# Designs tried in a protein design run: peptides against a protein of PDB entry 5CWW. Part 72

Target 1, 194 residues: chain A of PDB entry 5CWW
Amino acid sequence: VPKLQGPFDFDLNPEDEQDDEVELKDIYVIGEKPRVADLMRGEEEELEMMKEDQHNGLSLNIICLLSTSGQVKICLDIDGVEAQWLPPRSKNKRLFAPPPEPPSLLTFQTFDTLKPAEVTPDGWPMFSEDATSPYSFYVTHPAGITYISLTPWVFRLESELQSDSEAGTEFRIDLLAKGQGSERDRIFTQTRTQ

## One batch from the design tools (peptide; made by RFdiffusion4, then SolubleMPNN)

Design b2_p19_5_s3
Fold by OpenDDE base, seed 5:
Structure b2_p19_5_s3 (fold): chain B 194 residues (1-194), chain A 19 residues (1-19)
Amino acid sequence: as target 1 above (194 residues)
Amino acid sequence: SEKEQRVLQALKEALAKTR
């Protein structure tokens, strides 16, 4: 039987975000790029399609959180959250294992998709995928549709994770953290019909 | 890997400086 996972701890939330006041409406997960060892178990055609995707994917899971106000939080799974199963009902509860530390998500970026005047109490923002890119998605709200792309920083972060050289890594990571260069474009705005 | 963990630690420290 699958084990329910969570709650998750969020690391490096912005100080100004009163997380206790943020009602989440949707979650969007971008899975890590498949490992070559896992791909070798599939069909050759699936392997070739995934090789093209492997060059452009991140080796970390990305968790996107969407609030009622249209705020998006981009989190990275730095601990590598795996599917857990309920332990078999074996009588030997190891009573003395310290409780496992809850998995932590690293808050990479937070941004708004709605203007303050567009936020409504009955608003129900939702994620939807972009069929053209695994690292692009849409936020749909009654006020409009926003396109989001993580591609500007995902490639750079993956390059650092896979690099054999540590030279300049700290500097490039500092630039990545300061830039937080997710693309965000409002592609549709609902005209209030009078 | 140990290297990936070092990169992630550097990212965590860099993000902490921007908060």
Scores: peptide ipSAE 0.575, ipTM 0.944, DockQ to the pose 0.800; fails the geometry check
Fold by OpenDDE base, seed 2:
Structure b2_p19_5_s3 (fold): chain B 194 residues (1-194), chain A 19 residues (1-19)
Amino acid sequence: as target 1 above (194 residues)
Amino acid sequence: SEKEQRVLQALKEALAKTR
């Protein structure tokens, strides 16, 4: 039987975002790139396609959260949340295992896709995928459509995760954290026909 | 890996400084 996962703890939420007031409307998950070692049983052609994908993917899951106000929160799955199954009814209930700490998500970036005047009580913002990139997506709302791309920082973060050199890692990570670097572009705005 | 964990810890610390 699948185990229900959650709640998730959010590490490093902005101080101004009291988690209690943000009503979530949608979630968008970008799965981690597959590990080559798990796929070495595939055909040689799959290995070549994966080599191209390996350079462009992140070895962490990304969880994007969308609020009623059109706020997007980009979170990194640093613990590697796997599908959990209820243990078979083994007679030894270890009654005293501390409840597993809820998996933590690292809040990487938070930003708005709507202007305050575009936020409506009945607003229902939704994620939609970009078929051309796993690290790009859209936020759709009656007021407009916003394109979002994580590619600028995803590549840099993956390079640090894979780098054998510790030299300059701290500096590059500091720059990545300060810049964050998600692209955000309003591609459509609904004109109110007065 | 231990290396990945070090990078993620550094990222966490870096993000904490920006908050």
Scores: peptide ipSAE 0.576, ipTM 0.944, DockQ to the pose 0.804; fails the geometry check
Fold by OpenDDE base, seed 1:
Structure b2_p19_5_s3 (fold): chain B 194 residues (1-194), chain A 19 residues (1-19)
Amino acid sequence: as target 1 above (194 residues)
Amino acid sequence: SEKEQRVLQALKEALAKTR
């Protein structure tokens, strides 16, 4: 039986954001790039297609959270959340293992996709994928559609994760944290027919 | 990897400075 996972602890939330008060409406998960070793169980044809894409993905899962207000939170799975199964009913319940610490998500970036005047109590924002990029997506709301791309910082972060040199890593990570660099563009706005 | 963990720790520390 699959184990229910969560709640997740959020690390480094902005102080001004009480996450406990944020009503979530949707979740969008961008899986980590497949490791070559995990792909060796697949067909050779699938392996060849993934070899070209292996250089363009992040080695971390990304969890995007969307609130009723159109707030997007970009979280990184730094602990590596794996699918968990309920332990078999073996009589040796190690009763004395401390409960595993809840998995933590690192809050990388938070931003709004709606203006305050566009927020409605009955608003139902949702994520939709971009078929052209795994690191791009849309936030759809009755007020409009916002395109989001994580590609600019995903590439930089992956470069640091894969870099053999520690030289300048701290500096580049500091720049990444300050700039973040997610693209955000309102591609459609609903015209209120007066 | 140990290296990835160091990068992630640096990222955490860098983000903490921006909060």
Scores: peptide ipSAE 0.575, ipTM 0.944, DockQ to the pose 0.804; fails the geometry check
Fold by OpenDDE base, seed 3:
Structure b2_p19_5_s3 (fold): chain B 194 residues (1-194), chain A 19 residues (1-19)
Amino acid sequence: as target 1 above (194 residues)
Amino acid sequence: SEKEQRVLQALKEALAKTR
């Protein structure tokens, strides 16, 4: 039986965002690239497909949160939250290990997909995947559709995580943090037929 | 890995400076 995970701690939320004011409507999870070590237990065919995917995905899970207002929060799973299963009902009262510290999610970026005039109380924005890229997705709202791509920073972050050299890492990470680099394009806008 | 943790720590610190 899967174990309910959470609560999650959100590190580095913008101070001005009272979490209480943001009604979340949807969540989109981009799973980490499977570790080669985990694949070595699988069929060789799966390893070959992952080698051919030139785009080495991020070794971290990405959690995207979507509010009623069309705000997107992009969070990184820095603790490596794995799927937990309920321990088998072993009758042995193993002393409640103190609940593990809640896993931390690092808030990487927050941005809006809607203009203030497009926000409606009954609006229900939703995530949808892009079949062409695991690191691209859409936010669909009655007012319009926004394309989002994380590719500009994801591959750079992965390069730092996988690099053997520490030279310049701090500088490149500082550039990632400042630039945040997610692409955001409104691909469709619903014309209000007045 | 120890290296991965260093990168993530650097990222956390870098993001904290931008908040």
Scores: peptide ipSAE 0.576, ipTM 0.944, DockQ to the pose 0.824; fails the geometry check

Design b2_p19_5_s4
Fold by OpenDDE base, seed 5:
Structure b2_p19_5_s4 (fold): chain B 194 residues (1-194), chain A 19 residues (1-19)
Amino acid sequence: as target 1 above (194 residues)
Amino acid sequence: SEKRQRVLEALKKALEKTR
C-alpha cells in the first residue's frame, strides 16, 4: 500500500513568516526529468526520446503553490520525494528506524499574479498547464490570466547540476538566486463592465 | 552525487542571503 507522503516542511523566506495567514488554493507539480544515469538503466528507445528532452528539463521536482491572493511560490524538492511503501505487517522487525525526516521544499521564488485591488474573498485562482512547455503554466483568476515560465532559470540550474566543473559555481548560483528569472506576463485582464 | 549536493547547498545558502 502506498504511504501518504507529507506533511512537507517548507524552507520559507523569513519575510514570508509574517504571512502566516496565506491560504493555499492550488498546487502545480512539475516532475523531474530523469537523469542520464537513471536513463542508462532504461530501454534504449526511452533513452533516445529523453535525450532530446533532457536538455530542456530540471532533474528536480518543482512544486508551485498558489494562494487565495494570487501569490505564487516556486519550490524545489532538493531531498527528492521517493515513493514510500507501508512496511509489510510482518510482526518482528520493530527496527525503530527514526521516522524519516519529512521532505523539505526549498522556496526559490515568490511573486504575485494579482494586484491588491483584484483580490476578492470569493476569488479562486487556479493553475493550468501550457501544452507547449512543461515549465510554463497559467494562473487563472476572475480578474485575469497570467502566463508564467520557469524556463529562464531552469536550464541554468540544470547546467550547474550536470557540470563537471566547480569553477565559478558559487558565483553563478549566487547570480541565479538574485536574478529570480521566472517570466510573468498578464495575458488577459477582465474589464469590469460597469 | 557529492557535486550535486554541493550545488544544492550553495543554492540554499545563496537564497538565504537574498532573504
Scores: peptide ipSAE 0.587, ipTM 0.944, DockQ to the pose 0.759
Fold by OpenDDE base, seed 2:
Structure b2_p19_5_s4 (fold): chain B 194 residues (1-194), chain A 19 residues (1-19)
Amino acid sequence: as target 1 above (194 residues)
Amino acid sequence: SEKRQRVLEALKKALEKTR
């Protein structure tokens, strides 16, 4: 029997701990890609094909959260949420394993897709995929459409996760965190017909 | 991997500093 997982603990910014009940409206999940190291056990041919795909995806799940106000949170699943099964009802040993720590999502970036004047109480922002890139998507709202791409940082983060060298890792990660380099472009704005 | 864990911990710390 599948085990229900959650609640997820969000390592949110202290600013997000403010009592503003961020009403979540939508969730967009980008599944992890296989780690290159896991593929190194495969045939040499698969390794060559994946080297040619310069766009080896992130070996972490990405969870994007969208609020009614059009705020997007980009979260990383650092623990690797796997499907858990209820242990078989073996009668005897209640090994009270301490309740597994709830999976923590690391908030990588938070940004708005709407201007304050575009936010409406009845607004229905929604995610939609980009068929051309697994790390790009759209936020659609009646006021407009925003294109978002995670590509500026995803590949850099994966490079650090896969690197054999520890030299400069901390520095590069600091730059990555400071840069918060998701692309965000308003591709459509609904003209208010006056 | 221990290295992977170190990268993730570094990322967590880096993000905490930017907040």
Scores: peptide ipSAE 0.588, ipTM 0.945, DockQ to the pose 0.763
Fold by OpenDDE base, seed 1:
Structure b2_p19_5_s4 (fold): chain B 194 residues (1-194), chain A 19 residues (1-19)
Amino acid sequence: as target 1 above (194 residues)
Amino acid sequence: SEKRQRVLEALKKALEKTR
């Protein structure tokens, strides 16, 4: 039986203490692409199709959180939530393994999809997938639709995770963190017919 | 890998500096 995972501890900076008041409305999960090395233990035939796609995915789970206000939080699962199976009911080892520490999500980026004037108490923003890209999605709200793409930084982060070179890694990661280059474009705005 | 872990730690530290 799959163990229900959660609650996630957000390693939110104290400046994100405002998050305690943020009512979450939706969650969008972008699953990690399996690492080639992990797949190499499996059947050879799936290996060839995955080789082409290997360069285009992040080897980390991404958890996107959406608030009532249209705030999007992009979180990374850095601990790697391994599928925890309930240990078989072996009678005798009540070794209380300390409850696994809740997986810590690293907040990579936070941004708004709505203007303050577009935020309504009854607003229900939702995520929807982009069928053309696993790292792009939409936020739909009665006020409009926002396109979001994580592709600009996902590729760079994965390159660092896969790199064998330590040279310049810290510098490039610092630039990546400062740039936080998710694309955001309002593709539709609901015209209030006066 | 140890390297992957170092990258993730570097990312964590970098994000902490931007907050």
Scores: peptide ipSAE 0.583, ipTM 0.944, DockQ to the pose 0.747
Fold by OpenDDE base, seed 4:
Structure b2_p19_5_s4 (fold): chain B 194 residues (1-194), chain A 19 residues (1-19)
Amino acid sequence: as target 1 above (194 residues)
Amino acid sequence: SEKRQRVLEALKKALEKTR
């Protein structure tokens, strides 16, 4: 039986105390891809195929959160929520392993998909997938549709996670954090019919 | 790996500085 995972602790910036009031409406999860290094412990032939798979996704789960206001938070599962199975009910030793600390989510980026004037109390934004990319998705709201792509930074972050060299890693990570380069494009806006 | 953890810590620290 799969173990129920969660709650997740959000490592929200303490200044985001105002974010505790953000009513979440939807969640979009991008599952981690297996780490090349973990797969490389196998046969050398799989090594070549995986280098060719340019679709090397991030070896971290990405959790996207969507608020009623159309705010998107991109969070990284840095603790690695592995599929935990409930241990078989062996009768004997409930070694109360301390409840695993809830996985910490690192907020990578926060941005709005709606203008302030488009935010309505009855607005119900939703995520939808992009069939062309696992790291791209849409936010649909009555006011419009926004395309989002995480591709600009996902590959770079994965490259750092997989690199054998630490040379320049800190600098490149600093640039990643500052750039927060998710693509965001409003592809449709509802015309206010008067 | 220890290296992955260092990258993640660096990322965490970098994000904290940008806020």
Scores: peptide ipSAE 0.588, ipTM 0.944, DockQ to the pose 0.724

Design b2_p19_6_s1
Fold by OpenDDE base, seed 3:
Structure b2_p19_6_s1 (fold): chain B 194 residues (1-194), chain A 19 residues (1-19)
Amino acid sequence: as target 1 above (194 residues)
Amino acid sequence: SRVEELAKKLAELVKRRKE
């Protein structure tokens, strides 16, 4: 039986967000690409396939959250939360183990996909995948469709995570933090039938 | 600032992955 994981602590959540004000409607998870080191035990063909995929992926899980208002929150799994299964009901559950600290997600970016006038109480924004890119997706709403791409910063972040050199890392990370770099484009807007 | 803290957290992450 899969273990229900959570609650997650959100690190660097915007201070102005009252937890009660953001109603989440959808979650979109972009799974991490496996590390080549973890595949060294596999067949050479599998290793080559993974190397190609690794060049285009991030070694971190990305968790995207979507609110009723069309706000998207991009979070990074910095602790490497793995799927946990419920331990077999062993009788010797150490009753006194302090509850493990909840895993932390790092809030990387928050942005809106809807204009204030487009937000409705009965609105239901949803994520949908982009078949052409694992790091691009759509937010669909009755008012319109927004294309989102994480590719610009994902590539740069992965480059830092995989680099053997510490030279310039701090500077490049500062640029990542300042730029945040997600692409956002409204590709469709529903015409208000008068 | 939030941006400065984000940069610190990312830098720490990068450091931990290289150790």
Scores: peptide ipSAE 0.589, ipTM 0.944, DockQ to the pose 0.795
Fold by OpenDDE base, seed 2:
Structure b2_p19_6_s1 (fold): chain B 194 residues (1-194), chain A 19 residues (1-19)
Amino acid sequence: as target 1 above (194 residues)
Amino acid sequence: SRVEELAKKLAELVKRRKE
């Protein structure tokens, strides 16, 4: 029987966000890509295909959360949340194991896609995929459509995760954390017919 | 700061992946 996972603990959630105030409307998950090292053990053909895909995917799952207010939260699955199965009813396992610590997601970035005046109580912001890139997506709301791309930092983070050298890693990670360089572009705005 | 903590956690992640 599949074990229900959650609730997730959000590490580095913005302090100003009272957990009770953010109503989530949608979730968008970008699955991890296999590590380059794992691919190198595979057939030469798969290696060539991945070299051509200039954007080696991140070896981490990304979980994007969308609130009713149009706030997007980009979270990284650092622990590698896998599907858990209920352990077989072995009679002797002490039922009172402390509840496993909820899996933690690292909040990488939080930003708004709507202006305050565009937020409506009945607003239905939704994620939609970009067929051209696994690390790009749209937030659609009646007020407009926002394009989001994670590509600027995903590649850099993956480069650090795959690097054999520790030289400069701390500095580059610091820059990455400061930049939080997700692209955000409002591609459509609904004109209020006055 | 939040950013410094984020950097720290990311650095720890990178370290764990290299071990």
Scores: peptide ipSAE 0.589, ipTM 0.944, DockQ to the pose 0.829
Fold by OpenDDE base, seed 4:
Structure b2_p19_6_s1 (fold): chain B 194 residues (1-194), chain A 19 residues (1-19)
Amino acid sequence: as target 1 above (194 residues)
Amino acid sequence: SRVEELAKKLAELVKRRKE
């Protein structure tokens, strides 16, 4: 039985966001690509294919959260939350292991997909995948559809994670943090038929 | 700032992955 994972602690959540005020409506998870080191145990051909694929993804899970207001929160799984299976209830060892600290998610970016006037109490924004890219997706709402792409920063971050050199890393990471370069484009807006 | 803290945490992450 898969272990219920969560609640997650959100690191660097915007100070103004009272956790209680953001009603989450949907979650979109972008799974990490396997790291080259993990692939070294495979056949050479599999290793080569995976090396090529690794250049196109992030070695971190990305968790996107969508609120009822159309706010998107992009979080990075920095702790590497692996699929945990409930240990078989062995009867005896109530090792009161301190409840494992909830895994922390690093809030990378937060942005809105709806205008304030488009936010309705009955609004139901939802994520949908982009078949063309694992790091792109849509937010659909009765008011409109927004395209989102994480590709601008994902590649750069992965490059830093895989780099053997620390030269310039701090500078490039600083630029990543400042830029938070997710693409956001409203591709459809519902026309109010008056 | 939040941005500086984010940068720091990302840098720490990168460092940990290289160790």
Scores: peptide ipSAE 0.588, ipTM 0.944, DockQ to the pose 0.805
Fold by OpenDDE base, seed 1:
Structure b2_p19_6_s1 (fold): chain B 194 residues (1-194), chain A 19 residues (1-19)
Amino acid sequence: as target 1 above (194 residues)
Amino acid sequence: SRVEELAKKLAELVKRRKE
């Protein structure tokens, strides 16, 4: 039986956000690109397909959270949360093992997709995938549709994760953190027929 | 700052992946 995971602790949550104040409506998970070493255990055909795209993915899971207000939170799974199964009923449950610390997600970026005037109590924003890119998606809301792309920083972060050199890494990471360059574009706005 | 802390955590992540 799969173990229910969560709640997650959010590291570097925006200071102004109390966890209790944000009602989440949807979650969008971008799975990590498998490591070449993990792929070598797969069929040769899958290996060839993944070799071509080796440079186009992040070796971290990304968890996107969407609130009722249209706030998007981009979180990184830095701890490598794996699917956990309930341990077999081993008799020797060490009664006093401290509960494992809840997995932490690193809040990379938070931004709004709706204007304050567009936020409605009955609004139900949802994620939808972009079939053309694993690191792009849409937020759909009755007020409009927002395109989001993580590609700009995902590429840079992955480059650092794969780099064998430490030279300049700190500087580039600093720039990445400052820039947080997710693309956001409102592609459709519902015209209120007055 | 939050940004500085983010940078630090990302740097630590990168370091851990290289070990």
Scores: peptide ipSAE 0.589, ipTM 0.944, DockQ to the pose 0.797

Design b2_p19_7_s1 (from b2_p19_7 with A4S E5K K12R K13R)
Fold by OpenDDE base, seed 1:
Structure b2_p19_7_s1 (fold): chain B 194 residues (1-194), chain A 19 residues (1-19)
Amino acid sequence: as target 1 above (194 residues)
Amino acid sequence: SELSKKLAELVRRRKEERE
């Protein structure tokens, strides 16, 4: 049985986000690309097909959070939460391991998909995947549909994570942090026919 | 920024884990 993971601690709340109890409506997880080293333990043939797809992904899990108001938070799993399985009910060892420190999420970006006038108490925004890209998705709401792509920054971040040189890393990271890197495009708006 | 610092720490940690 998969262990329910959470609660997550937020390592970085953007200063401007009022800690208003944002009611979450949906969660979208983009899993990290498997490490080549971990893949090598599997059948060699599956490894070659996955190698081509591996070059374009982040080696971190991304957790997207969606509020009732249509706010999206893009969070990075900086601790590398491994899928924890419930230990088999072996009887005796009450090893009271201290509760593992909750995994920390780093909020990379927060943005709205709805205008204030579009937010309704009965509105139910939802995530949906983009079949063409693992790092793109949609937010669907009765007021409209918003396309979101993480591709503008994912590659750059991965490049830093995989770099062998520290030269210029600080500067490039600063640029990443300053940028509103995710693409956001409203592809459909529901016209209220009065 | 605080985000920049956290990202830099993440990058550093990942590099150290590969060594």
Scores: peptide ipSAE 0.588, ipTM 0.946, DockQ to the pose 0.717
Fold by OpenDDE base, seed 5:
Structure b2_p19_7_s1 (fold): chain B 194 residues (1-194), chain A 19 residues (1-19)
Amino acid sequence: as target 1 above (194 residues)
Amino acid sequence: SELSKKLAELVRRRKEERE
């Protein structure tokens, strides 16, 4: 039986401390790029198709959270959440291992997709995937549709994670943290027929 | 920033796990 995962701890940026009780409405998960070892266990044909895509993926899971107000929070799974199964009901070895610490999410970026005037109590924003890119998606709301892309920073972060050199790493990470370079584009706005 | 510090720690940890 799969183990229910959660609750998650959030490592929030101090700037996000002012985020009042955010009511979450949807979650969008971007899985980490498949590890070569995991791909080798699959069919060779899947390996060839994924090799081309592997060069552009992040070795971290990304969890996107969407609030009722259209706020998007981009979180990184820093602990590496793996599928956990309930231990078989074997009787004896209650090794009271301390309960594993809940996985932590690092908040990378927070931004709004709606203007305050567009927020409605009955509005329900939802994520939808972009079939053309695993690191792009849409937020759909009755007021409009917003395109989001994580591609501007994902590759840069992966480059740091895979780097064998410490030279310039601190500087480049600081630039990543300051820039928070997700693309956001309102592609459709519903005109209120007055 | 706190974010920068956490990212740096993440990068460090990932490098250590590969060695």
Scores: peptide ipSAE 0.586, ipTM 0.946, DockQ to the pose 0.682
Fold by OpenDDE base, seed 3:
Structure b2_p19_7_s1 (fold): chain B 194 residues (1-194), chain A 19 residues (1-19)
Amino acid sequence: as target 1 above (194 residues)
Amino acid sequence: SELSKKLAELVRRRKEERE
């Protein structure tokens, strides 16, 4: 049985405090690139296939949140939430390990996919994956479809996480934080046939 | 920015864990 993980502590930028009233409609999780060291204990064949895909992955989980209004929040799992399974009901009174500190999510970016006039009470946005890229996805709403790609900043962030040099890291991180470089493109808009 | 500080701390922590 999967262990319910949460609540997550949102380390939201204070400027986004007004967004706490946003009703969430959907969640899309982009799992972290598996660590090669953890995979080496498994089947060699899976390791080779994962190595090719791994060169372009982030070593952090990304949690995308979608509101009823079509607002997307891109959050980073900075603590590394591993999928925890409830231990089988073995009778051993495992000493209640102190409840693990709730994992913290860092809000990286927030943006809208719908215009205010497109938001309807009966319309609900949904996430869908892009089969061609693990870091791209769609937000589908009756009013239209928006393509989103995280690739521009994901690669740069991973480069910083994997770098051995501290030189220039602060500067590059500042650029990442300011750029909010997710690609967003409305690929379809429903024409209201009047 | 606060975001920059948090990202910097994340990067620092990840580097320290590898050492």
Scores: peptide ipSAE 0.585, ipTM 0.945, DockQ to the pose 0.663
Fold by OpenDDE base, seed 4:
Structure b2_p19_7_s1 (fold): chain B 194 residues (1-194), chain A 19 residues (1-19)
Amino acid sequence: as target 1 above (194 residues)
Amino acid sequence: SELSKKLAELVRRRKEERE
């Protein structure tokens, strides 16, 4: 039986004190790309294909959170939430290892997809996938549709995670952290029929 | 920033786990 994962602890920046009041409506998860080491059990051809595919993804799960107000939080699963199976109910009271500390999510970026005037009490924003990219998605709301892409920073972060060199890492990470790395484009706006 | 520190730590940890 799959173990229910959660709750997640949010490692939020202290400036986001207002984040506790955000009512979440939807979650979009971008699963991590498998590690090369996990692929070594396959045929050599599968290994090569997987190596190429690994260069095209992040070795971290990304959890996107969407609020009623259209706020998106991009969070990184820094602890690596693996699919955990419930241990077989063996009768032996194995000392429940202290419940593993809930996995921590690192908030990478927060942004709005709606203007304040577009936020309505009955508005229900939702995520939808982009079939062309695992790191792109849409936020749909009655007021409009916003395209989001994480590609500008995902590959850079993965490059740092996979790099054997520490040279320049700090600088590049600082640029990642300071940048509005995600692309955001309103592709549709509902015209208020007066 | 705090974010940069946490990201740097993440990168460091991941490198150490591969060694």
Scores: peptide ipSAE 0.589, ipTM 0.946, DockQ to the pose 0.660

